# Ledger of designs, part 36: peptides against a protein of PDB entry 1MQS

Target 1, 223 residues: chain A of PDB entry 1MQS
Amino acid sequence: ILKMLFLNKDLNNNDNITTITDDIFNQQEIIWKVLILDIKSTATISSVLRVNDLLKAGITVHSLIKQDRSPLPDVPAIYFVSPTKENIDIIVNDLKSDKYSEFYINFTSSLPRNLLEDLAQQVSITGKSDKIKQVYDQYLDFIVTEPELFSLEISNAYLTLNDPKTTEEEITGLCANIADGLFNTVLTINSIPIIRAAKGGPAEIIAEKLGTKLRDFVINTNS

## One batch from the design tools (peptide; made by RFdiffusion4, then SolubleMPNN)

Design b1_p12_8_s3 (from b1_p12_8, 8 letters changed)
Fold by OpenDDE base, seed 1:
Structure b1_p12_8_s3 (fold): chain B 223 residues (1-223), chain A 12 residues (1-12)
Amino acid sequence: as target 1 above (223 residues)
Amino acid sequence: SMQDIFDKYHSL
């Protein structure tokens, strides 16, 4: 994911995310970019990256691909989205409208040949293929299988949690709300889950809060 | 051209 955020440049794989982002932030001029996501890729990004990692990677703005987005013709864009016809059509439309200066397209999984051909055909018609710099399959598929998670407005929550403009207080508050929702879900299913979360981000905060709630509940009910 | 996009496509 970090490699993608740095336009698929080679990064030292021996370093952790924080070290990589700090080194780049300190040593290189930050190229500010827009990050365009969908619901699925938003979850993927949030599961891997820490708070402010997007900012450190030069992501100044992030949005959903289906949202109305203002033109930023002087700003490069990173698309990280599912390989669907709908997303391709939106990307091509953004290209036609000169929405951004450069297009770095990344798919969450392998783009089928038929869709690649469709993308190529549509782009060729625009005459603006030079603005498309990269098309990558990233093979980052994060599947959320718990329906209860969707009841928590996960898309908006994860966007907020990973927005570099979001305050620590807002993050803490949102994490608490998510933890409450998850706690209620756990009680509803009458099963104590194994909690796993990525370290160093909002997921860890949520996991900690949820764990505390569950422990407190177990202690209080056994008492 | 379509080939330009194909050349820019990277898959494992």
Scores: peptide ipSAE 0.516, ipTM 0.941, DockQ to the pose 0.321
Fold by OpenDDE base, seed 2:
Structure b1_p12_8_s3 (fold): chain B 223 residues (1-223), chain A 12 residues (1-12)
Amino acid sequence: as target 1 above (223 residues)
Amino acid sequence: SMQDIFDKYHSL
């Protein structure tokens, strides 16, 4: 994943994610990029990387591919999406509209030959193939060990948390809303979970808020 | 050309 975020350049250091991101962030020339995801790849990225890791990798904004995205014609884009006809058509439409300066396309799994040919054909018709810099298959075999994945489907939550213009108050407010949603989910399941969250990011804030809500609830119900 | 995209394609 980190290699992809650095435009598939060889990362010489077998260092941990923190060391790699710190080294790059300390480098004077960060190439700022937009990251375009789908629902599946969002889950993948969120399981491995923190919001701060994305920022250190030069990701200024990330968005869903199906969302209406504003043009950023001077900004390069990294696509990390499922190999589907729908996603290919959207990428080609983004290319036609000059939505970004450069296109780095990464598929979450192997792109079938018929879809590769379709992509190539559509791009050739646009006359803008020079803007396509890379097309990669990314094989991320991570087994989500958790049998049940659920989403609150809060629109723009990830976008808001990663926008550098978002204020601390807005982040705190959003984290509180997410914690409320999770709390309601826990109450619906009627089971007190063991909360695990990545340290040093919004997930930790959310986990703390959720933990407090659950503790308060247990105390109030046992009283 | 279509070949340009094929040349930019990398699969493991």
Scores: peptide ipSAE 0.506, ipTM 0.940, DockQ to the pose 0.297
Fold by OpenDDE base, seed 4:
Structure b1_p12_8_s3 (fold): chain B 223 residues (1-223), chain A 12 residues (1-12)
Amino acid sequence: as target 1 above (223 residues)
Amino acid sequence: SMQDIFDKYHSL
């Protein structure tokens, strides 16, 4: 995902997301971009990235593809959307209207040949193919389509987390272990979860740790 | 041209 947000440039996958974003932000001129999503891709992005991560990647604004969007003719746009005829038509219409300066098109899954041809044909007719910079299949359609309930079966996790005698270090360690378990589960299921956690407790800590792990994984997978 | 888009297409 981060690679996509950085226009599919190579990123150092040996570093965590924060290091990557900081390094890019500090060493390179940030390119400010618009991110255009659909409902499905919004869920994917929101499950892995924070708003601050988007900002660090140069995303100043994000919108749904079906929403009325104001023209930003001087701003490059990243599309991350499902490979559908409807989305293609909208992208082409945006191109026709010069809505953005450049178009970086990323599909959540493989674009079928017929749709690729349709996109190519429509873009060709506009005479504005030069504004299309990239068309990528990202293969990030791992959104949970079938909800599953599971347990990590960590003994006495609740008791340990709620015992007043438990040290912060012990809590942090346990949260890390839980996050590792969840991460491994995600990898096994081969699905990116939407993370929901209660605020102000261990669940939030776990969610943050899991989010970091997932981001790192996505970076490594796409690199 | 259509070929321009094809050249810009990247898939795994």
Scores: peptide ipSAE 0.522, ipTM 0.942, DockQ to the pose 0.423
Fold by OpenDDE base, seed 5:
Structure b1_p12_8_s3 (fold): chain B 223 residues (1-223), chain A 12 residues (1-12)
Amino acid sequence: as target 1 above (223 residues)
Amino acid sequence: SMQDIFDKYHSL
């Protein structure tokens, strides 16, 4: 998150947030930026950072992507939003309207290829691609509730998984979605976990899916 | 061009 707030520059991640922000604040000129969030990313940011952390990172104002936002044509913007068609359209509209000076787009999870192509196409039509400075998948699709506990904030997951009316297909789909979220989390924390799951239920399905994703990733990264 | 955005895209 901090890396994103500093325009994805390399930061010393060994320091705590305060140390990092203080060091940057003291050593570098702060670039004031606008942070655009959605509901999900707002929760994510709020779970990890304090308001003072945002200020120290140069975030002068933060707003929801769906809210009416005043143009700040001389201010760079950081988007940290879900990879959705709706959000892409809003970003492109903001680009068209010259709402900000520069656009640093960060997605909370992996942007699907089709949406990347859509973004690219729409931006190309505007002729303002130069204002898009970077597009990143941040893979920060979780809420930190405690230092060693997090949530994917999937609505009604427990109910869905335990409702006898839920179809096997729905369970499988939800488990896949959960596994994707966990995968993103693992990549974000840059640590390969030992997976522990209860046997004989959805947790096992999720664990298997996650394991497969991790194995595939490791294989692809090492080849 | 569309390629400009592709070049600016960073993913794992």
Scores: peptide ipSAE 0.521, ipTM 0.944, DockQ to the pose 0.654

Design b1_p12_8_s4 (from b1_p12_8, 8 letters changed)
Fold by OpenDDE base, seed 4:
Structure b1_p12_8_s4 (fold): chain B 223 residues (1-223), chain A 12 residues (1-12)
Amino acid sequence: as target 1 above (223 residues)
Amino acid sequence: SYQTIFDKYSRL
């Protein structure tokens, strides 16, 4: 998250948030930015950073992507939002209207190819592609509840998985979503875990899906 | 311009 707030520059991850922000604040000129969020990413940011941390990172204001926002044509914007068609359309509209000086687009999870193509097509029509500085998959689709614990914040996951009325399709779908969230978390931690799960339940399904995703990722990264 | 967005796209 901090890396994103500093325009995806390299940061020393061995330091705590305060040390990182203080060092950058004291040693470098602060670049003031606007942070654009959605409901999900707001929860993510709020779980990890305090208002003072955002300020130290040069975030003067933050707003929801669906909210009415005043034009700040001389201010760069960081978008940290879900990879949806709706959000892409809003970003493109903001680009068309010269809402901000520069656009640093960060998606909370992987942007599908079809949506990337849509973004590219729409941006090409505007003739303002130069204002888009970055497009990143951040893989930050999780909530940090404490320094050593995270949550995917999936509503009623336990109840759904344990309700006898839940269909197999619903269980499979939920397990896939959980696996996606865990995958994003693993990538953020920058380590490949040994996966252990109880046999005969949804945990096994999740573990299998996650394992496959990780293996595929490693293969694709090494090719 | 279409290719520009792809060039600016980064993922792990």
Scores: peptide ipSAE 0.301, ipTM 0.885, DockQ to the pose 0.694
Fold by OpenDDE base, seed 1:
Structure b1_p12_8_s4 (fold): chain B 223 residues (1-223), chain A 12 residues (1-12)
Amino acid sequence: as target 1 above (223 residues)
Amino acid sequence: SYQTIFDKYSRL
């Protein structure tokens, strides 16, 4: 998250949030930015950072992407939002209206190819592609609740998985979504976990899917 | 351009 707030520049990973923010804040030049969030990413940010941390990272103001926002044509903007068609359309509209000076786009999870193509097509039509500085998948689709506990904040997951009326297809779909969230968490922590799951239920399905994703990722990154 | 956006796209 801090890396994103500093425009994805390399930060010393050994320093805690306070040390990093203090060091940067004490530097002669702070780049003030606007942070644009959605409901989901707001929860993610709030679970890790305090308002004072945002300020120290150069975030002068933060807003929801669906809120009416005043133009700040001389201020760079960081978007940290879900990879949806709706959010892409809003970003492109903001670009068309010259709402900000620069656009640093970060998605909470992987942007599907079709949406990337849509973004690229719409931006190309505007003729303002130079204002788009970055497009990143951050893989930050989780909330830190406690130092040793996190949540994907999927509504009614327990109810859906335990309802006898839920179809196998629905269960499989939900398990895939959960596995994706866990995968993103693993990538963020940069450590391969030992997976423990109860046998004979959705937890086992999730564990298998996660294991496959991790194996595939390791193979693809080492090739 | 269309390609410019793809070039600016990064995945972890």
Scores: peptide ipSAE 0.292, ipTM 0.882, DockQ to the pose 0.707
Fold by OpenDDE base, seed 5:
Structure b1_p12_8_s4 (fold): chain B 223 residues (1-223), chain A 12 residues (1-12)
Amino acid sequence: as target 1 above (223 residues)
Amino acid sequence: SYQTIFDKYSRL
């Protein structure tokens, strides 16, 4: 998250968030930026960072993407939003209106190819592609509730997985979603886990799906 | 211009 707030530059500091922000704030001129969020990413950011952390990262204003926002044509914007068509359209509209000076687009999870193509197409039509500085998949689709615990914030997951009335298809679908979330988490922490799951239930399904995703990712990144 | 966005796209 901090990396994103610093325009995805490598942060060589292994210290805690406070130390990192303090060091950066003291060592370099702060670049003031606007942070554009959606409801989901707001929760993510809020779970990890304090308002003071945002300020130290140069975030002068943060707003929801769906809110009416005043133009700040001389201010760069960081978008950290869900990879949806709606958000893409809003970003493009903001681009068209020259709402900000630069656009650093970060998606909370992987942007599907079709949406990437859509974004590219729409941006190309605007003639303002130069203002798009970055498009990143951040894989930050989780909530940190405690230093040692995170949540995917999937509503009623426990109930769904344990309700005997839930169909196998529903379970499979939910397991896939959970696996996606875990995958994002793994990528975020940049460490491949040893996966352990109870046998004979949804946990096993999730583990298998996650394992497959990780294997595929590793193969694709190393090839 | 179309390719520019792809060039700017980065995956973790």
Scores: peptide ipSAE 0.300, ipTM 0.884, DockQ to the pose 0.747
Fold by OpenDDE base, seed 2:
Structure b1_p12_8_s4 (fold): chain B 223 residues (1-223), chain A 12 residues (1-12)
Amino acid sequence: as target 1 above (223 residues)
Amino acid sequence: SYQTIFDKYSRL
């Protein structure tokens, strides 16, 4: 998250958030930025950072993507939002209207190819592709509740997975979503975990899916 | 250009 707030520049990740922000604040001129969030990413940010942390990162104002936002044509914007068609359309509209000086687009999870193509197509039509500085998948689709505990904040996940009326297709779909969230978490911490799950239930399905995703990722990264 | 966005796309 901090890396994103500093326009995805390399940061020394070995220090506490406070130390990192203080060091950067003292060493470099603050580039003031606008942070555009959605409901989900707001929860993510709030679980990890305090308002003071945002200020130290140069976030002068943060707002929801769906809110009516005032133009700040001389201010760069960081988008940290879900990879949805709606959000892409809003970003493109903001680009068309010259709402900000620069656009740093960060998605909370992986942007599907079709949406990337849509974004590219729409931006190309505007003739303002030069204002798009970055497009990143951040893989931050989770909430930190405790230092060693996090949540994907999937509504009624336990109930759905344990309801005997739930179909196998529904279970499989939900397990896939959970595995995606866990995968994002693993990528965020940059460490391959030892996966432990109860056998004979949804947890095992999730573990298998996660394992597959991790293996595929490692293979693709090393190739 | 269309390609410009792809060039600016990065996966962590």
Scores: peptide ipSAE 0.289, ipTM 0.883, DockQ to the pose 0.729

## One batch from the design tools (peptide; made by RFdiffusion4, then SolubleMPNN)

Design b2_p13_1_s1 (from b2_p13_1, 6 letters changed)
Fold by OpenDDE base, seed 5:
Structure b2_p13_1_s1 (fold): chain B 223 residues (1-223), chain A 13 residues (1-13)
Amino acid sequence: as target 1 above (223 residues)
Amino acid sequence: SNVLKNYVDLSLV
């Protein structure tokens, strides 16, 4: 998250947010930015950072993407939002309106190819592609509750997985979502875990899906 | 889901 707030520049690997922000604050000229969030990403950010941390990261204003936002044509904007068509359309509209000087787009999770293509197409039509400086998948679709604890914020997951009335399709779908969330979390932590799951249930399905994703990722990154 | 010590334990799912 901090890396994102610093426009995905390499930060010194300090474990302490305060130290990182202080070091950066002291060593580099702060670039003031606007942070644009959605409801989900707001929860993510709020779980990890305090308002003061945002300020130290150069975030002068943070707003919801769906809110009316005043133009700040001389200020760069960081978008940290869910990879949805709606958010893409809003970003493009903001681009069209020259709402900000530069656009640093960060998606909370992987942007599907079709949406990426849509974004690219829409941006190309605007003729303002030069203002888009970054597009990243941050894989930050989780909430940190405590050190070493996180939540995927999937409502009623336990109930759904254990309700006899839940269809196999629903279970499989939910398991896929959980696996995606776990995958994103793993990527964020930058450590490939050993997956342990009980056999014969949703846990196994999740483990298999997650394992596949991780394997695919490793293969693609080593390639 | 707890990720502790490079483990993803799904035993509670």
Scores: peptide ipSAE 0.037, ipTM 0.547, DockQ to the pose 0.027
Fold by OpenDDE base, seed 3:
Structure b2_p13_1_s1 (fold): chain B 223 residues (1-223), chain A 13 residues (1-13)
Amino acid sequence: as target 1 above (223 residues)
Amino acid sequence: SNVLKNYVDLSLV
């Protein structure tokens, strides 16, 4: 998250947010930015950072993407939002209206290719592609509840997995979603974990799906 | 040295 707020520059991996923000604040000229969020990403940011942390990162103001926002044509904007058609359309409209000076777009999870193509096409039509400085998939689709605990914010997951009325397709689908969330978390931590799961249940399904994703990722990054 | 320091325990799922 801090890397994103500093325009995805490499930051020294110190475990303490305060130390990182203080070091950067003291060493470099702060670039003041606007942070644009949606409901989901607001929860993510709020679980990890305080308003003062945002300020130290150079965030002057933060707003919801669906809210009416005042133009700040001389200020760069960081978008951290869900990869949806609606959010893409709003970003493009903001671009078209010269709402901000520069656009740093960060999606909370993987942007599907069709939506990326749609974004690219719409941006091309505006003739303002030079204002889009970055487009990233941040893989931050989770909530940190405590320093050593996180939530995927999947409603009724336990009930669904343990309800005898739940279909195999529903269980498999939910397990896939959980595996995706765990995968994103692992990528954020930048460490490959050892996966332990009981055999014969949803835990095994999740472990297998997650293991496959991690193996595929390692293969693709080492090639 | 990717020190595998982290574990994901899914036993409660």
Scores: peptide ipSAE 0.043, ipTM 0.551, DockQ to the pose 0.028
Fold by OpenDDE base, seed 1:
Structure b2_p13_1_s1 (fold): chain B 223 residues (1-223), chain A 13 residues (1-13)
Amino acid sequence: as target 1 above (223 residues)
Amino acid sequence: SNVLKNYVDLSLV
């Protein structure tokens, strides 16, 4: 939850909420954001965070997704809501109306494939996919850019994988992270994919790792 | 990566 409030920046896991908020407050310029919740997520947030914690995280305003909300076109928004058709439609409508500057979407549970496809399709039609910076659920860490396309948004992945100075250990580690992201995505959409990868490079390593994970999963679920 | 077509395309890796 805290990671979400800080736009999923890598936070050192060992730090208490207070330490994290203090460090960010002291070291980084606070980005003021709007937090949009539903009834369920409101209960979740309230159980973990105090109002002062939200403020320290840069949340200037919080509202229910179904409430009438004033446009803040220069302010980024964090959505933390249930993965429902209704909520997706509202988010897309907010996107269409330029209600906020940026959209960070976090679903409270797994986003079904049909809803992911619906979201991607609707966003594509708006032509404003660039405003969606993040989409998350319990398994996914990605952005939706176009229908049938997503990005794990791993910083400098291409550069790291193609830099001759990168060590095999670094490559292997990065490939593992990518495979984990893909695996989680596959589980969320509940569809076993055909994996296509070029041979002789990082893509093959990722494919092998992903394939192993999927096979292991299928074996474990059928037993 | 493309997963929605029932495949994962890693050609851009």
Scores: peptide ipSAE 0.038, ipTM 0.539, DockQ to the pose 0.052
Fold by OpenDDE base, seed 2:
Structure b2_p13_1_s1 (fold): chain B 223 residues (1-223), chain A 13 residues (1-13)
Amino acid sequence: as target 1 above (223 residues)
Amino acid sequence: SNVLKNYVDLSLV
């Protein structure tokens, strides 16, 4: 998250958030930026950072993407939003209206190819592609509740997995969503975990899906 | 070097 707020520059210091923000604040001229969020990413940011941390990262204003926002044509914008068609359309509209000086787009999870192509196409039509400085998948689709505890914020997951009326398709779909969330978490931590799961239930399904995703990722990254 | 092995425990699923 901090890396994103600093325009995805390499932060060499593995130090605490406070130390990183203080060091950057003291050593470099702060580039003031606006932060554009959605409901989901707001929860993610709020779980990890305090308002003062955002300020130290150069965030002057933060707003929801669906809210009416005043133009700040001389200020760069960081978008940190879900990879949806709706959010893409809003970003493109903001680009068309010259709402900000520069656009740093960060998606909370992997952007599907079709949406990436849609974004690229729409941006190309505007003739303002030069204002798009970055497009990243951040894999930050979780909430940190404690230093060693996180939540995927999947409503009624337990109920769905244990309700005898739930279809196999629904269970499989939910397990896939859980595996995706876990995958994103693992990538954020930048450590390959040992996965433990009971056999014969949803846990095994999740473990298999997660294991496959991790294996595929490692293969693709080492290639 | 205590490689802190991260575990994902799915036993509560």
Scores: peptide ipSAE 0.037, ipTM 0.554, DockQ to the pose 0.025

Design b2_p13_1_s2 (from b2_p13_1, 8 letters changed)
Fold by OpenDDE base, seed 2:
Structure b2_p13_1_s2 (fold): chain B 223 residues (1-223), chain A 13 residues (1-13)
Amino acid sequence: as target 1 above (223 residues)
Amino acid sequence: SKVEENYVDLSLV
C-alpha cells in the first residue's frame, strides 16, 4: 500500500510505516496526489494507514470513485479500486474528461484478462494512453505500452518482489521470468520499445534482462 | 518509416 502511494517507488522495507513516511517527507519533495478509492479499498486503507500517513504520502484529497469529483487537471491520481467493469468505465471516463494529469491504476485484486482487454481497448480509443502511467493489481505487474496494456499473468509477482523475506536469488529468478514475458509481448507488437525503469531495484534488473533479450533478437534477425 | 517510439514503462510495484 505504501509503495502504491509513492507511485511504486522502491521503499526501504525494513522500516516501519512512520519511519518510511518521515524519511520520504524529509528527503524528497512530496508529489501531491489524489487518491481514489471504492468502499472495499477504503476499508483496507483505513485498517493500515492513519490520516496523517496519507498526508505524509502526499495524498491531498481522497474520494470514492462513484462520487462526483471535481477535476484537478494538474494533479496526478492514484486509483486503488476493485477490478470491475464499472470502475474501469469510470476511470476511462475520467481519462476522457482530463480529470487528472496522470493516472496510476492499482486494482485491489486480480484483474481478469477480459477486463484488462476492455480497459486497453477503451483507453486506446481515447487517444490519451500517455496519461496512464501505471496499471497494477495485487498479484500482477502490468506493462503500459502506448496504446496497449499488457499483463504478464505471473502469479504473486507483486507479493514476491515486495516481500522483504524474498532472497536476491528469488528476485533475480522472478525478474528473469518477467523479462521473458515482456519479451514475448514485445515480439507480438513487432516494435522495439524504449525501456524505462526505476534504478536500484527489480525494475532495473528486468530492464537489463529485457534489453539483452531484445538486442540478441535484433542481432539474430538481421544476420 | 515513422518509428513509433513505443515506450515500455516498467513500473514495479
Scores: peptide ipSAE 0.031, ipTM 0.504, DockQ to the pose 0.121; fails the geometry check
Fold by OpenDDE base, seed 1:
Structure b2_p13_1_s2 (fold): chain B 223 residues (1-223), chain A 13 residues (1-13)
Amino acid sequence: as target 1 above (223 residues)
Amino acid sequence: SKVEENYVDLSLV
């Protein structure tokens, strides 16, 4: 939760919430942001964090996703909400209306594939995918950490990969582009991820390509 | 090197 509130920056896990918030408050310029919750996530946040902790984390305003919210076009927003069609539609509407400057989306549980596809499709239509900075769920440290990966994986890639009219060459090319994007992201995080992919589909192709790139990189950096 | 168990879940592809 704290990692989420600090836009998923690497925090030293060994420190108490108070120590982490104090260190960040003292050492770094606080980025003020809006926190958007639902009923379930409000209970979760309230069980772990105090109001003062939210302030120290740079949360200026917190509100329910279904509430009428004033536009803050120069302020980044963190969504911590259930993975539902309703919440996705609201987030997309907020994106369309330029409600906030940046969108950091964290789902409280696993995001089903159909809902991810829906989110991707709607975001692609808006032409504002660059404002989506992060997408996370309960099981993934990141679905997308950078807008470029979000646009590649979610907006056009999934639809193209599942279109029966798409040629094998087009699939292979797209998988290569996705693998390149993932590789670049891995380099920025400076950690080698464990790659999980379903067998027998585009995910496996991407995993193989990414694995090869990572292996080559490790070999070249250790010489 | 702390292999932080970062998982890239490609199940979404």
Scores: peptide ipSAE 0.034, ipTM 0.531, DockQ to the pose 0.036
Fold by OpenDDE base, seed 5:
Structure b2_p13_1_s2 (fold): chain B 223 residues (1-223), chain A 13 residues (1-13)
Amino acid sequence: as target 1 above (223 residues)
Amino acid sequence: SKVEENYVDLSLV
């Protein structure tokens, strides 16, 4: 939680909450932030932190995601909310409205793939993906820049890959299309990423295809 | 220069 409040910077975990907040407060310029919660995360935060701890962490205002919130376009926002369609839609609406300067999104539990894809797609459509600085859940940690958060805009990709009626040929074809899209994205960023994929599923197929394309590209550019 | 290791995480696929 403290790591989240300090925008997921590395903290010295050997000290108690008060000592950590005091040390950071005294040593570094405090970045003032808004903390946006839901009912569940409010209970979580309240069980661990005092109001003074939030202030020392640079939280100037905290509010519920479903509440009408005043725009603070020059202030970064930390979202710590449940991974639901409703919350995703609200975050995207806040993004569209330029409600905050930067968006640091932390989900309280695992973000399902379909919701991640929905988030990515909606953010992409807004043209304001550069304002999304971080997306975290209990399993995923990544800092997003404009080129790093993207949607391939492949309709029903998740449904197709998970539908038991989908043929192997259809899966293979879709994986190839995804790999092509990823490859084009990598070329645009001008950086070769490390590819991580789960074994035994479509992710592995995509990873293999993408890896081959990247290797071929490197060989052809160095020859 | 901290080479920011860029990752493509396909674990959700």
Scores: peptide ipSAE 0.037, ipTM 0.534, DockQ to the pose 0.052
Fold by OpenDDE base, seed 3:
Structure b2_p13_1_s2 (fold): chain B 223 residues (1-223), chain A 13 residues (1-13)
Amino acid sequence: as target 1 above (223 residues)
Amino acid sequence: SKVEENYVDLSLV
């Protein structure tokens, strides 16, 4: 939760909430932002954080997603809401209306593929995909840089990667396929991204493979 | 030239 409030920056989890908030408050300019919640996430936040903690995290205003909210076009927004069609539609409407400057979307649980596709499609239609900065759920970590949400359409990738019965060879193969898909996407964007991945899992494997592909490509194009 | 640092986060938890 704290990581989310600081726009998913790496935090030292060994420190208590007070120490983390104090250190950040003292070292960095606080980015003031709006926190958008639903009923379920409100209960979650209230159980873990105090109002003062939210303030120290730069949360100036918090509101329910279903409430009528005033536009704050110069203020970034963090959404922490359930992955529902209703919430997605509201987020897209907020995007269309330029309600906030930037959108950091965190779903409280797994976002089904159909809803992810729906979100991506609706955002694409708005022409304002650049305002979507992050999309996270319990299982997905998407840094949406400016262009577009895309799916590699690899069926059951998550299930395969998290199934304890999956062999190392199968995981390696799947990671290679994902890396290939990402590589192709990077080539179409004509920019070399910085790759960030959590250590100790499939994400690291994918990152390493993608990094290798990108390095090889750069070497071959400069020769 | 503002090297816009594009980030790809691959955290497949």
Scores: peptide ipSAE 0.031, ipTM 0.527, DockQ to the pose 0.094

